# Peptides against a protein of PDB entry 8BZL: the designs that were tried, part 123

Target 1, 228 residues: chain A of PDB entry 8BZL
Amino acid sequence: SYDRAITVFSPDGHLFQVEYAQEAVKKGSTAVGVRGRDIVVLGVEKKSVAKLQDERTVRKICALDDNVCMAFAGLTADARIVINRARVECQSHRLTVEDPVTVEYITRYIASLKQRYTQSNGRRPFGISALIVGFDFDGTPRLYQTDPSGTYHAWKANAIGRGAKSVREFLEKNYTDEAIETDDLTIKLVIKALLEVVQSGGKNIELAVMRRDQSLKILNPEEIEKYV
Target 2, 242 residues: chain B of PDB entry 8BZL
Amino acid sequence: SRRYDSRTTIFSPEGRLYQVEYAMEAIGHAGTCLGILANDGVLLAAERRNIHKLLDEVFFSEKIYKLNEDMACSVAGITSDANVLTNELRLIAQRYLLQYQEPIPCEQLVTALCDIKQAYTQFGGKRPFGVSLLYIGWDKHYGFQLYQSDPSGNYGGWKATCIGNNSAAAVSMLKQDYKEGEMTLKSALALAIKVLNKTMDVSKLSAEKVEIATLTRENGKTVIRVLKQKEVEQLIKKHEEE

## One batch from the design tools (peptide; aimed at target 1 T76, target 2 E21 N154)

Design b1_p29_8 (made by RFdiffusion4)
Pose (drawn by RFdiffusion4):
Structure b1_p29_8 (pose): chain A 225 residues (1-47, 50-199, 201-228), chain B 238 residues (1-200, 205-242), chain P 29 residues (1-29); non-standard residues A62 YCM
Amino acid sequence: SYDRAITVFSPDGHLFQVEYAQEAVKKGSTAVGVRGRDIVVLGVEKKAKLQDERTVRKICALDDNVCMAFAGLTADARIVINRARVECQSHRLTVEDPVTVEYITRYIASLKQRYTQSNGRRPFGISALIVGFDFDGTPRLYQTDPSGTYHAWKANAIGRGAKSVREFLEKNYTDEAIETDDLTIKLVIKALLEVVQGGKNIELAVMRRDQSLKILNPEEIEKYV
Amino acid sequence: SRRYDSRTTIFSPEGRLYQVEYAMEAIGHAGTCLGILANDGVLLAAERRNIHKLLDEVFFSEKIYKLNEDMACSVAGITSDANVLTNELRLIAQRYLLQYQEPIPCEQLVTALCDIKQAYTQFGGKRPFGVSLLYIGWDKHYGFQLYQSDPSGNYGGWKATCIGNNSAAAVSMLKQDYKEGEMTLKSALALAIKVLNKTMLSAEKVEIATLTRENGKTVIRVLKQKEVEQLIKKHEEE
Amino acid sequence: SQLWVDPPYEDVPSESVSIDDDSPLRDTS
């Protein structure tokens, strides 16, 4: 089989294929995640008439208690999502507990890292925001990138214009903004309206403590706009 | 040997996949192919690129392939690659029927093939398949459906779409004329002739298939030349 | 011309966000 080293070091210690994978993420639609007191919210920018909205979604459930949003190559994302879904079931089988948000984040990150050091393969061209609750009810938000690095965040953005949205969230992520569920959803819509020039072209989802993923209707989003 | 390896599965500096983009270029030079969803069925309209006089026409169709009882598809791009992929689609549909004893839902069949296409872009060092497919079908979950896939493995559901030559012009005509939720098969057939009229008219140059439900059973039929010649006459009056 | 199923954005701002960038939003708890 094909064994060519695709990800290699360059002078100065750069891994060019990983950096190029990060460029693929920037070409992706904006995704925003905010961790609230008892709620986590994900929002994504949408790119069209005659298209079935159900089929092209950027927010996916990995397990009953964990879901994710992504930016970058949509085909690579389907592969990573299905790999994580299989791992969530393997964990329930072996430990008899649902996966912690951190556990599945670590798994997705290590999968991505393996694709930066394996022969015959290019890196995954996606970043992911992963949200959910732990056993003790603690809300979580994590980010993964193509290098395999992962961190926890109060709020974050990935994809096109993520730097601008990040700077907005830094100034606006306060206790007042995450005091209630309605203001937590509002902060995500405001963060997206910063780069979407729009309001009708946004998808949004909410996850509450042990209540599973709820995707909001267009009519419910129109009320906030 | 590293010297002769064209490295078909790497990123460009901008995060692009050049072989995928070049494969899409090949599809844009293929015969026009479009699909339209309606309340009582789904249809595929295709430009025949086999319009030579000395051809025999031994099959019921040239560009439209039955995948299982409830599904059919059409292709744009490299014909040989399409043969490999359509054979694999039939195998996936039968593997699902064997396992669950029920037909494969349409989206599950598209996802399964797209995973194969995505793998060719990430590892193996091989050129990707130069094929875009339109899928039409019916399942107990979502009823009548239309899907499109491209060489990277991306797919989407559509009420109407077009692939191949002059597809951008065709998508424009569909946005203007397609009445969302009010289309019948008769009107969808009229719109298909209208679209192919601009982007290309003769019955020998086109191929039309329809998918409908009759007595709880799916019917996939290629329209005879007589029915196509009558549809072409009915449009010229407009 | 042929159209993409999910076309990538070509008009992308030059600034980027690294996951390792310092930010007050990083959860240090």

Design b1_p29_8_s1 (made by RFdiffusion4, then SolubleMPNN; from b1_p29_8, 9 letters changed)
Fold by OpenDDE base, seed 4:
Structure b1_p29_8_s1 (fold): chain B 228 residues (1-228), chain C 242 residues (1-242), chain A 29 residues (1-29)
Amino acid sequence: as target 1 above (228 residues)
Amino acid sequence: as target 2 above (242 residues)
Amino acid sequence: MQLAVDPPAEDVPEETVSITDESPLKDLS
């Protein structure tokens, strides 16, 4: 029946389709984000790429604009839709406002998109959470997280996906002003956090770094190993 | 489980999209399709299940579709869904060509269709397409390419892969025999025959039951060629002699 | 193997996942 596709409240006030979408997120590979002083870092668990698969087609960290990037956990196809819409919005904003989007603005856009899919008849929620990092035009580093419900919050550090609980527990213990005092320490914090859930070291980690006034840099495995 | 067998794709309590999984299951019963990337080309090999004896020697490719001058695809799954999707691919490619005056990059065409597939998994009143596709192509950005897409709207690039019946066994064989960096189109053709011979539920592989297309570059142009039955027979014979 | 999720969701047995009140995520902000 078509009625089952509608995200409706249960008698106890639950939006089950949203909760179930969150379960899809929990099955996704782990992503972590950390905001430093003048740096934002995203780390993701690399999926074991099938031997014959082209790794270039498996991206969990995507640029939304020159100043914003996103990592996701959950449904890859759903993520692509969100990313594409966010990219269009970033470009539209540049054309209409003549400034890059703020990280909050694009997060709110994504969150609003997700929320509409929780309330629209004949739509299911997006099965993704996202970590959105970047710099505002004033040079302020930002980290946001959004979930299938369309809720979003600003964070100093956060994690999503399968290992998110363990990574968050690690970050709660280890995120200090001292731990983010330098860019290198911030990167090291992300790596250490991911190593709580990722076995076999730097080979299974992808890291993206955005420094103040710099473009997104994806670290190669050799660069990652220097921090381990 | 039964509660989620609705026409609309919804999440299960475990975060699964059963309608997508069921569509993938349906594809598992379809005829086998292989794709192999070589250094000098890329190929598709597909099982023909419907041999109409009355078809005149005009071997219409049943499972391999030319999309544009630079791309072809093979399909496993529901034929009607396949026809719709292959038509959409052609339309997308043509619209891009008209807009940009250059061929659509391979991955962009794949992605555009995958966005459509995804939409059919998210919007109510729609069902997932019961189709997986293998795409072969060439573009100036990445050269020869092989992609696979599924009913979820997920896709990936591959050096070699298989969809349809016995795909897991085929992929295992491809992993064993595929030599990275050393694969010629000739060796890829031989490998395709080898894998099909083992994965098709037939006592003997016959040329009438196999479609093979190759995509190569000649004089700066992409050439998509469906092998003639005689050429396929020669490949099978060669494999039987080895 | 659910290909839609990266990584694909392992077949989690249909255990009645009680919607346990996951403790509010501590604000790491």
Scores: peptide ipSAE 0.062, ipTM 0.650, DockQ to the pose 0.228
OpenDDE base, seeds 1, 2, 3, 5: peptide ipSAE 0.042, 0.018, 0.034, 0.047; ipTM 0.641, 0.613, 0.638, 0.644; seeds 1, 2, 3, 5 fail the geometry check

Design b1_p29_8_s2 (made by RFdiffusion4, then SolubleMPNN; from b1_p29_8, 9 letters changed)
Fold by OpenDDE base, seed 4:
Structure b1_p29_8_s2 (fold): chain B 228 residues (1-228), chain C 242 residues (1-242), chain A 29 residues (1-29)
Amino acid sequence: as target 1 above (228 residues)
Amino acid sequence: as target 2 above (242 residues)
Amino acid sequence: MMLRVDAPAEDVPEETVSITDESPLRDTS
């Protein structure tokens, strides 16, 4: 008998494979997203990169398109599949609709992809949550989260991964209109939020910033240290 | 417990993919493979376990595979799985070359295979590949490169790394002895011999039990060279004299 | 030139975060 990966309901109505995929996410490196007024910021904890490892190949923040970027927590290989499909969809949308995707559109696409993997025989759920940030054509900053179930929601700020609870508790206390009044304050908020769970300061943080009408900028460690 | 261990593509209650972990465990029993990045080249060194006793000179690589003119890999794990993956790497590289009229960038080739590996961890009726790979290459974008990939479809770039038997000990030694920014191919070869001598379960390191390939740039071309047994013997001898 | 540092991280499972609809961090706009 082929041991088919089947996501089935338990007698009590649980989709255990989805819940277990969420457990895989909770072991992932912490990611945080914050929507500012005219900025979106993603931050990820850098696990101590092995001394001989190339940091270039440990990117947890990636562009999906010029106006959209994503951070994830959970299975890196699963994330790559989602990212690749999302990038193809972004390009396809530009070709067919002649406009970039909205952040909601691409989030919904990713969410639908994830959901299909929870319902399809012979597939397991994706072991990833994602924070998707960017700007719509009207210049509105957006932040969405997706989970292994394919559920998605819009957020002002959120966190995923192992430190997500502590980071969210921090954000719930500190996310105010004053705290996001400027781009720099918004960046500081993300850094402070990550520092709740990241040891040794800015060296262990990956930070990406997208400002209105600007491309994704990955901050170097020295740039991050200026905000600490 | 057993129900999750037998299933190829399901999460455990703890969010683990046991079949992937078991594939990685199987690789831990495979012969040692090392990769070291230098300023002027990159190398693979692999333990050769199948010595044909009737051959006076071993001229073939058992574990090191040329992928294209700019890339090679070494394998640790199930030989049959390795053959499938190395063939797929060659096909991917060839298709890219035909489509774009330029060699595939190293990381793109690694990623393409890693997506295949990942698919074997996600789709029912498939098992993970019981193979880890080290990739060496050169491209115009990043120069000399070393990558490692595992059964999960994860990969990373490295300055130096090890897969297979005693890989943890080898990595520890590499971390101690690898001089960042000062690594020449010559020093990398010496380091490879040093590490293999300590990590291989052999009383004495012999050239018949080690295969080494180097990737260099000469006259604007990539040169992949498997060291001759005599060259490996000289490296071993030099290490024994130090 | 920093040598590339990218080790495959073992994906350690994270705890299930219940997304509550009542979170003040929700974008209700």
Scores: peptide ipSAE 0.100, ipTM 0.561, DockQ to the pose 0.292; fails the geometry check
OpenDDE base, seeds 1, 2, 3, 5: peptide ipSAE 0.023, 0.095, 0.016, 0.043; ipTM 0.597, 0.559, 0.552, 0.596; seeds 1, 2, 3, 5 fail the geometry check

Design b1_p29_8_s3 (made by RFdiffusion4, then SolubleMPNN; from b1_p29_8, 12 letters changed)
Fold by OpenDDE base, seed 4:
Structure b1_p29_8_s3 (fold): chain B 228 residues (1-228), chain C 242 residues (1-242), chain A 29 residues (1-29)
Amino acid sequence: as target 1 above (228 residues)
Amino acid sequence: as target 2 above (242 residues)
Amino acid sequence: MMLRVDAPAEDVPEETVKITDESSLRDLS
């Protein structure tokens, strides 16, 4: 019998494969997202790039469209599949609806994709959580999280991956209207949050910023150090 | 539990894909393959295990495959799986060329195959490919490139790397001796021989047991060349004299 | 070689972070 991957309920009502996929996420590098007033910020823990590895190929923050970007924790190959499908959907939406996707729309698309992989015989769940940030066409900043189950929620700030608990605790204490009053303060908040779990300062942080009506900007290490 | 060992494409309680890890373990027992990026080229060096004594002067590459005019790869793992993947790489590259009337960018080819590999880890009734690949190539976007991919569908770009038997030791040696920004193809070849000599389970490195391919640019064209046995012998001899 | 999720999964102890109820960080708008 070909042991098909089957996500089934346990006697106590658990979907073990989904829970185990969540464990894969918890082993992933930490990612943080914060929604400011007119800015969204993603930060990711850079693990020590192997000395001979090309850093260009180790990106955890990616654009889905001009107005939407995503960070993830978990299986990189799984993430690439989700990213590719999301990008196709964003382009399709622009062609068919003549407007960019809302952040909620693309999040729901990704969530639905993930959910299908939890219910379909012969498929395993995606081993990824994602932070999806961007701006709606009306200029409203948004932050969403998705998990392997296909659930999604809107957040002011959140974290995923191995350091997520500590980072969330930090954000819960420090996320205030004053802390996000300016773009710079919002960026500082993300950096400070990541520094709870990342050793060696700004060298081990990837930071992406999207401002209203602007494209995604990846900060260089020197720019990050200015906020440390 | 034994149940997670037998089932393809499921997570363990710890969030691990054991079938992928087992595929990677199988690759660890395969012949050593090295890749080194230089300023003026990129190379693959692979252990040849099957010495067909009767193949006199035939340039037989056991482990190194030309993918298109701008890319080659080396394979560590299951030969049958390697053949399938290398054929798929060629098909992807050809389809791109037909569609866009230009060669596929190196990273795009690598990514396309990695998505296939990933799919074999996601969909039931499939097993992971028991193959890791090193890719060398040139494109107009990034110049000379070296990539590594594994059974999970993960990939990365490298200055130098190793897959297969004793890969960890080889990578350690590469980290010690690789001089970033100063690596010439000549120096890279010497480094490849040095590392292979130390990492191959042989008493003496011989040219018959090593395949080397170089990728260079000449007159605005990519040149992929498999070194002749005599050239490899000269490299080995030079290393022995140092 | 552990499957690079991002990096080798170090055995982080399974602290069951029950995402309990009303995170103050949730956007309820």
Scores: peptide ipSAE 0.006, ipTM 0.557, DockQ to the pose 0.499
OpenDDE base, seeds 1, 2, 3, 5: peptide ipSAE 0.027, 0.032, 0.013, 0.000; ipTM 0.570, 0.563, 0.481, 0.562; seeds 1, 2, 3, 5 fail the geometry check

Design b1_p29_8_s4 (made by RFdiffusion4, then SolubleMPNN; from b1_p29_8, 9 letters changed)
Fold by OpenDDE base, seed 5:
Structure b1_p29_8_s4 (fold): chain B 228 residues (1-228), chain C 242 residues (1-242), chain A 29 residues (1-29)
Amino acid sequence: as target 1 above (228 residues)
Amino acid sequence: as target 2 above (242 residues)
Amino acid sequence: MQLAVDPPAEDVPEETVSITDESSLRDLS
């Protein structure tokens, strides 16, 4: 019975629920990812934490493993499900293969998970896009993006969420080998890109940095202001 | 529009989950629940709407539920949905205790329920729960904690917050009067009464219409106490005299 | 069985907690 089918093709071949999930992503706060030479940087539009809200519970950048982190745009509760599954997979991979996941591997896992939710008649698509960054075991920095359809691609730089178009346009113009020559320049590029859509400057930016052979570092507001 | 309103939780063309939004709207009509975090404790204050004179002594809070020795919650929304969720919280907490021989961390319990809520927004043949919850707790990791969760499966930690009827106005008042770092449980109780007096659609606040629970630490143990009606009356009286 | 829904309080537009991570740009003016 077609009545139980949540995600079905239109007569024109469209998966409307996937398209509408992409509209949910566009309502999400902006996230940006940039791959440098020996650094990966994630930046997100920090919602003004409501006065009296605990900031620790409002994280848009999450570690999946020691070598991989993810930013997302869209439905926060949907993102939590994806993050939890990805973390379990990262741990499972370490146990079975005795090596950490590659960024591509975990991206493909997440993408496959999303895709399955587009094909099951009993499930709606995930209302999230994700930027997944990290280092492969060989020390190569990687950036991937996934969308609600389960499509994924590798990027040098990309953005998702409400301001994604403007941020991407900025990155297309300003992402050069010179702009990523140093770690600090790469961080500055991310901040500048976010400032295209963030009105109140560095105070409304959350920034995470992963350097080669280093753990994920979330920059504090004071550290961010030094780059502005 | 109508096609998206009547079916399983699906995205609208604008990327909205109307069934979740409608569930949240239903919560807006529920009785007010407040949570306030203090330095020396945390409290829940809830509006009691069903005052049946024939209900035997209020041993059981209508809206405040003990989850385990270290946590309690209050609910706003559909009572039957709330009962299901509060039972699930107790089961999750108990299973964790049995497995790890220690109490479940507060945020983990909240997250586990939020994952269930989320699932009811994503799977076909299910509707969102028409319930928001406030959670109060203590654990060794973060000390006293206050959380809020909604039908979407979103949650957040708070210093003070409100759900249910007139929640926006209550939150505004809390933002004005909450003093970060200076909030004692005594001052939090006074603030709760102040906010409820302004946000409840009653001409006069009475102790019969308010349930208050406090969570404190005494001798290295969590103590969850529901205030007696006389204690609430004293708080109201004190507020009226100020 | 009428689900004991608390009687609907009047339509005060409560600030719907955005299901999406929409930054409410409330201008902290």
Scores: peptide ipSAE 0.039, ipTM 0.600, DockQ to the pose 0.034; fails the geometry check
OpenDDE base, seeds 1, 2, 3, 4: peptide ipSAE 0.020, 0.014, 0.008, 0.023; ipTM 0.603, 0.605, 0.584, 0.607; seeds 1, 2, 3, 4 fail the geometry check

## One batch from the design tools (peptide; aimed at target 1 G28 S29, target 2 S152)

Design b1_p30_1 (made by RFdiffusion4)
Pose (drawn by RFdiffusion4):
Structure b1_p30_1 (pose): chain A 225 residues (1-47, 50-199, 201-228), chain B 238 residues (1-200, 205-242), chain P 30 residues (1-30); non-standard residues A62 YCM
Amino acid sequence: SYDRAITVFSPDGHLFQVEYAQEAVKKGSTAVGVRGRDIVVLGVEKKAKLQDERTVRKICALDDNVCMAFAGLTADARIVINRARVECQSHRLTVEDPVTVEYITRYIASLKQRYTQSNGRRPFGISALIVGFDFDGTPRLYQTDPSGTYHAWKANAIGRGAKSVREFLEKNYTDEAIETDDLTIKLVIKALLEVVQGGKNIELAVMRRDQSLKILNPEEIEKYV
Amino acid sequence: SRRYDSRTTIFSPEGRLYQVEYAMEAIGHAGTCLGILANDGVLLAAERRNIHKLLDEVFFSEKIYKLNEDMACSVAGITSDANVLTNELRLIAQRYLLQYQEPIPCEQLVTALCDIKQAYTQFGGKRPFGVSLLYIGWDKHYGFQLYQSDPSGNYGGWKATCIGNNSAAAVSMLKQDYKEGEMTLKSALALAIKVLNKTMLSAEKVEIATLTRENGKTVIRVLKQKEVEQLIKKHEEE
Amino acid sequence: QEHMEEINALPKPPIPPQPPPAAGAESLYD
């Protein structure tokens, strides 16, 4: 089979294929995640008439207690999501517990890292925001990128214009903003309205403690706008 | 040998996949192919690129392929690649029926093939398939459905779409004329002739298939030349 | 992960000019 080293070091210590994978992420639609007190919220920018909205969604459930949003190559994302879904079930089988948000994040990150050091393969061209709750009810938000690095965040953005949205969230992520569920959702919509020039072209989802993923209707989003 | 390897599965500096983009260029030069969803069925309209006089026409269709009892598809791009992919679609549909003893839902069949296409862009060092497909079908979950896939493995559901030559002009005509939720098969047939009229008119130059439900069973039929010639006459009056 | 963080922190070289993208290629990302 094909064994060419695709990801290699360059002078100065760069891994060019990883950096190019990060460029693919910037071409992706904006995704925003906010961790609240008892709620986590994901929002994504949408690119159209005659298209079925159900089929092209950027927010997916990995398990009953874990879901993710992504930016970048949509085909690479389907592969990573299905790999994570299979791992969530393998964990329930072996440990008899649902996966922690950290566990599945570590798994997705290490899968991405392996694709930066394996022969015959290019890196995954996606970043992911992963949200959910632990056994003790603690809300979580993690980010993964193509290099396989992962971190926990109070709030974050990925994809096109992520730097601007991040700077907005830095100034606006306060206790007042995450005091209630309505204000937590509102902060995500405001963060997206910063780069979406829009309001009717946004998808949003909410996850509460042990209550599973709820995707908001267009009519419910129009009320906030 | 590193010297002769064209490296078909790498990123460009901008995060682009050049072989995928070049494959999409090949599809834009293929015969026009469009699909329209309606309340009582789904249709595929395709430009025949085999319009030579000395051709025999031995099959019931040239560009429209039956995948299983409830599904059909049409293709744009490299014909040989389309043969490999349509054979694989039939195999996936049969593997699902064997396992679950029920027909494969339409989206599950599209996802399965798209995973194969995505793998060719990430590893193996091979050129990708130069094919875009339109899928039409019916399942107990979502009823009548229309899907499109492209060489990278991306797919989406559509009420109407077009692939191949002049598809941008065709999508424009569909946005203007398609009445969302009010389309019947008769009106969708009329719109298909209207769209092919601009983007290309003769019955020998077009191929039309319809998918409907009759007595709890799916019917996939290629329209005879007589029915197509009558549809062309009915439009010229407009 | 620590080593990948160091790499990610490195200054990035400019992107050289590239050929135009294929029609519809934006859909790979959106």

Design b1_p30_1_s1 (made by RFdiffusion4, then SolubleMPNN; from b1_p30_1 with Q1M H3K E5R N8E A25S D30E)
Fold by OpenDDE base, seed 3:
Structure b1_p30_1_s1 (fold): chain B 228 residues (1-228), chain C 242 residues (1-242), chain A 30 residues (1-30)
Amino acid sequence: as target 1 above (228 residues)
Amino acid sequence: as target 2 above (242 residues)
Amino acid sequence: MEKMREIEALPKPPIPPQPPPAAGSESLYE
């Protein structure tokens, strides 16, 4: 069967395993990325953690390096593999090139990794999309998206996962130069975008903020509520 | 002996490589790309399907890639495969330049990638690339050139050709309107717009949906230029007035 | 004048019944 095992072309020219991996992404909780003027913001929908689960165990937002972070939607186990590979590459780049990766560079690395898993026999595609944000060494804020196919593009704002359509529609209407004029407005835009799909308000949102020349900051629930 | 996965591109009982054919079918669903060779230049014209308001960079071209100073390509097929192949083309061209201190001849670059494509049809554990390419270039050996390559690793030189959606119809139109020896870049641009207007499943051709690049020679240098939206609008308008 | 060899399109095999493409798969193709 063309659809079940190795990623092969169907007679009609489809890579069904890649398409099914995209369906796996749509089962993931929503993630949003927005590039501001001097800030990048990632927001994710928190899955209802069972009362006894350590909230620390499933971060959908992770640092890849000091200047780059990633949010993902889809298979958490697949995401761990991609994150670990990306982290190793970021460190390797620092050692070999003596500079941090650009956001584009690490995005291309992740995209190439994903693409290889679509073309190698005995492997399935990664069931994840990722939003990759950060600052280049010149201080330029960047946002990229990758999908299971290994495609990537630069974005001003985008969303992945279950609610991505609604969130994108919101961002297409509300992303303006005025809406990102300040860091606070940019954060507010991300929160508002997530609230289009998140039922229980600010308590079910995780936000990560990276400002120019600053480390990744995960906002606490109280900080998020100030923007709601 | 690691038995190549039985799902490797293998011959059918009829001697067909179905995975290559299926990759070609995938390309048939991709956006249309045209190439036209003129006496004074070469052009690529590509359908732009995805207009996203939230894209960060108005990429000068989503489907047209500069390979080196003397060559560009357009792609039809799987985007991720296209990105890998266009990167390989750039690397091959750069390695040649470093090794020989001259630009790679156009056909040699095309052949080098075609050998890679062919290998992905023959070696176990690989699938064909779901990508066809049009190449435009200039070299000292043959001047202006247009090539097409497919997932099999086959390639050919063309005066005018098309890949992607409705490519067969486009090629038929090109055959009818292409004037051998009389094709100027200006006439080639007009022909490209004419063919795209008929080939694209769009009620009205707009500049937002078309990318055009030209390759010319100026003062003994190759110039690769992506047309601005306004220039494309003028070409469309001119076509509508004829 | 080297005859521009028309790349002979491989004859289309009969397409077996396949599942419909997933929604949004159009983004996979350029």
Scores: peptide ipSAE 0.043, ipTM 0.502, DockQ to the pose 0.015
OpenDDE base, seeds 1, 2, 4, 5: peptide ipSAE 0.318, 0.164, 0.032, 0.218; ipTM 0.790, 0.557, 0.703, 0.648; seeds 1, 2, 5 fail the geometry check

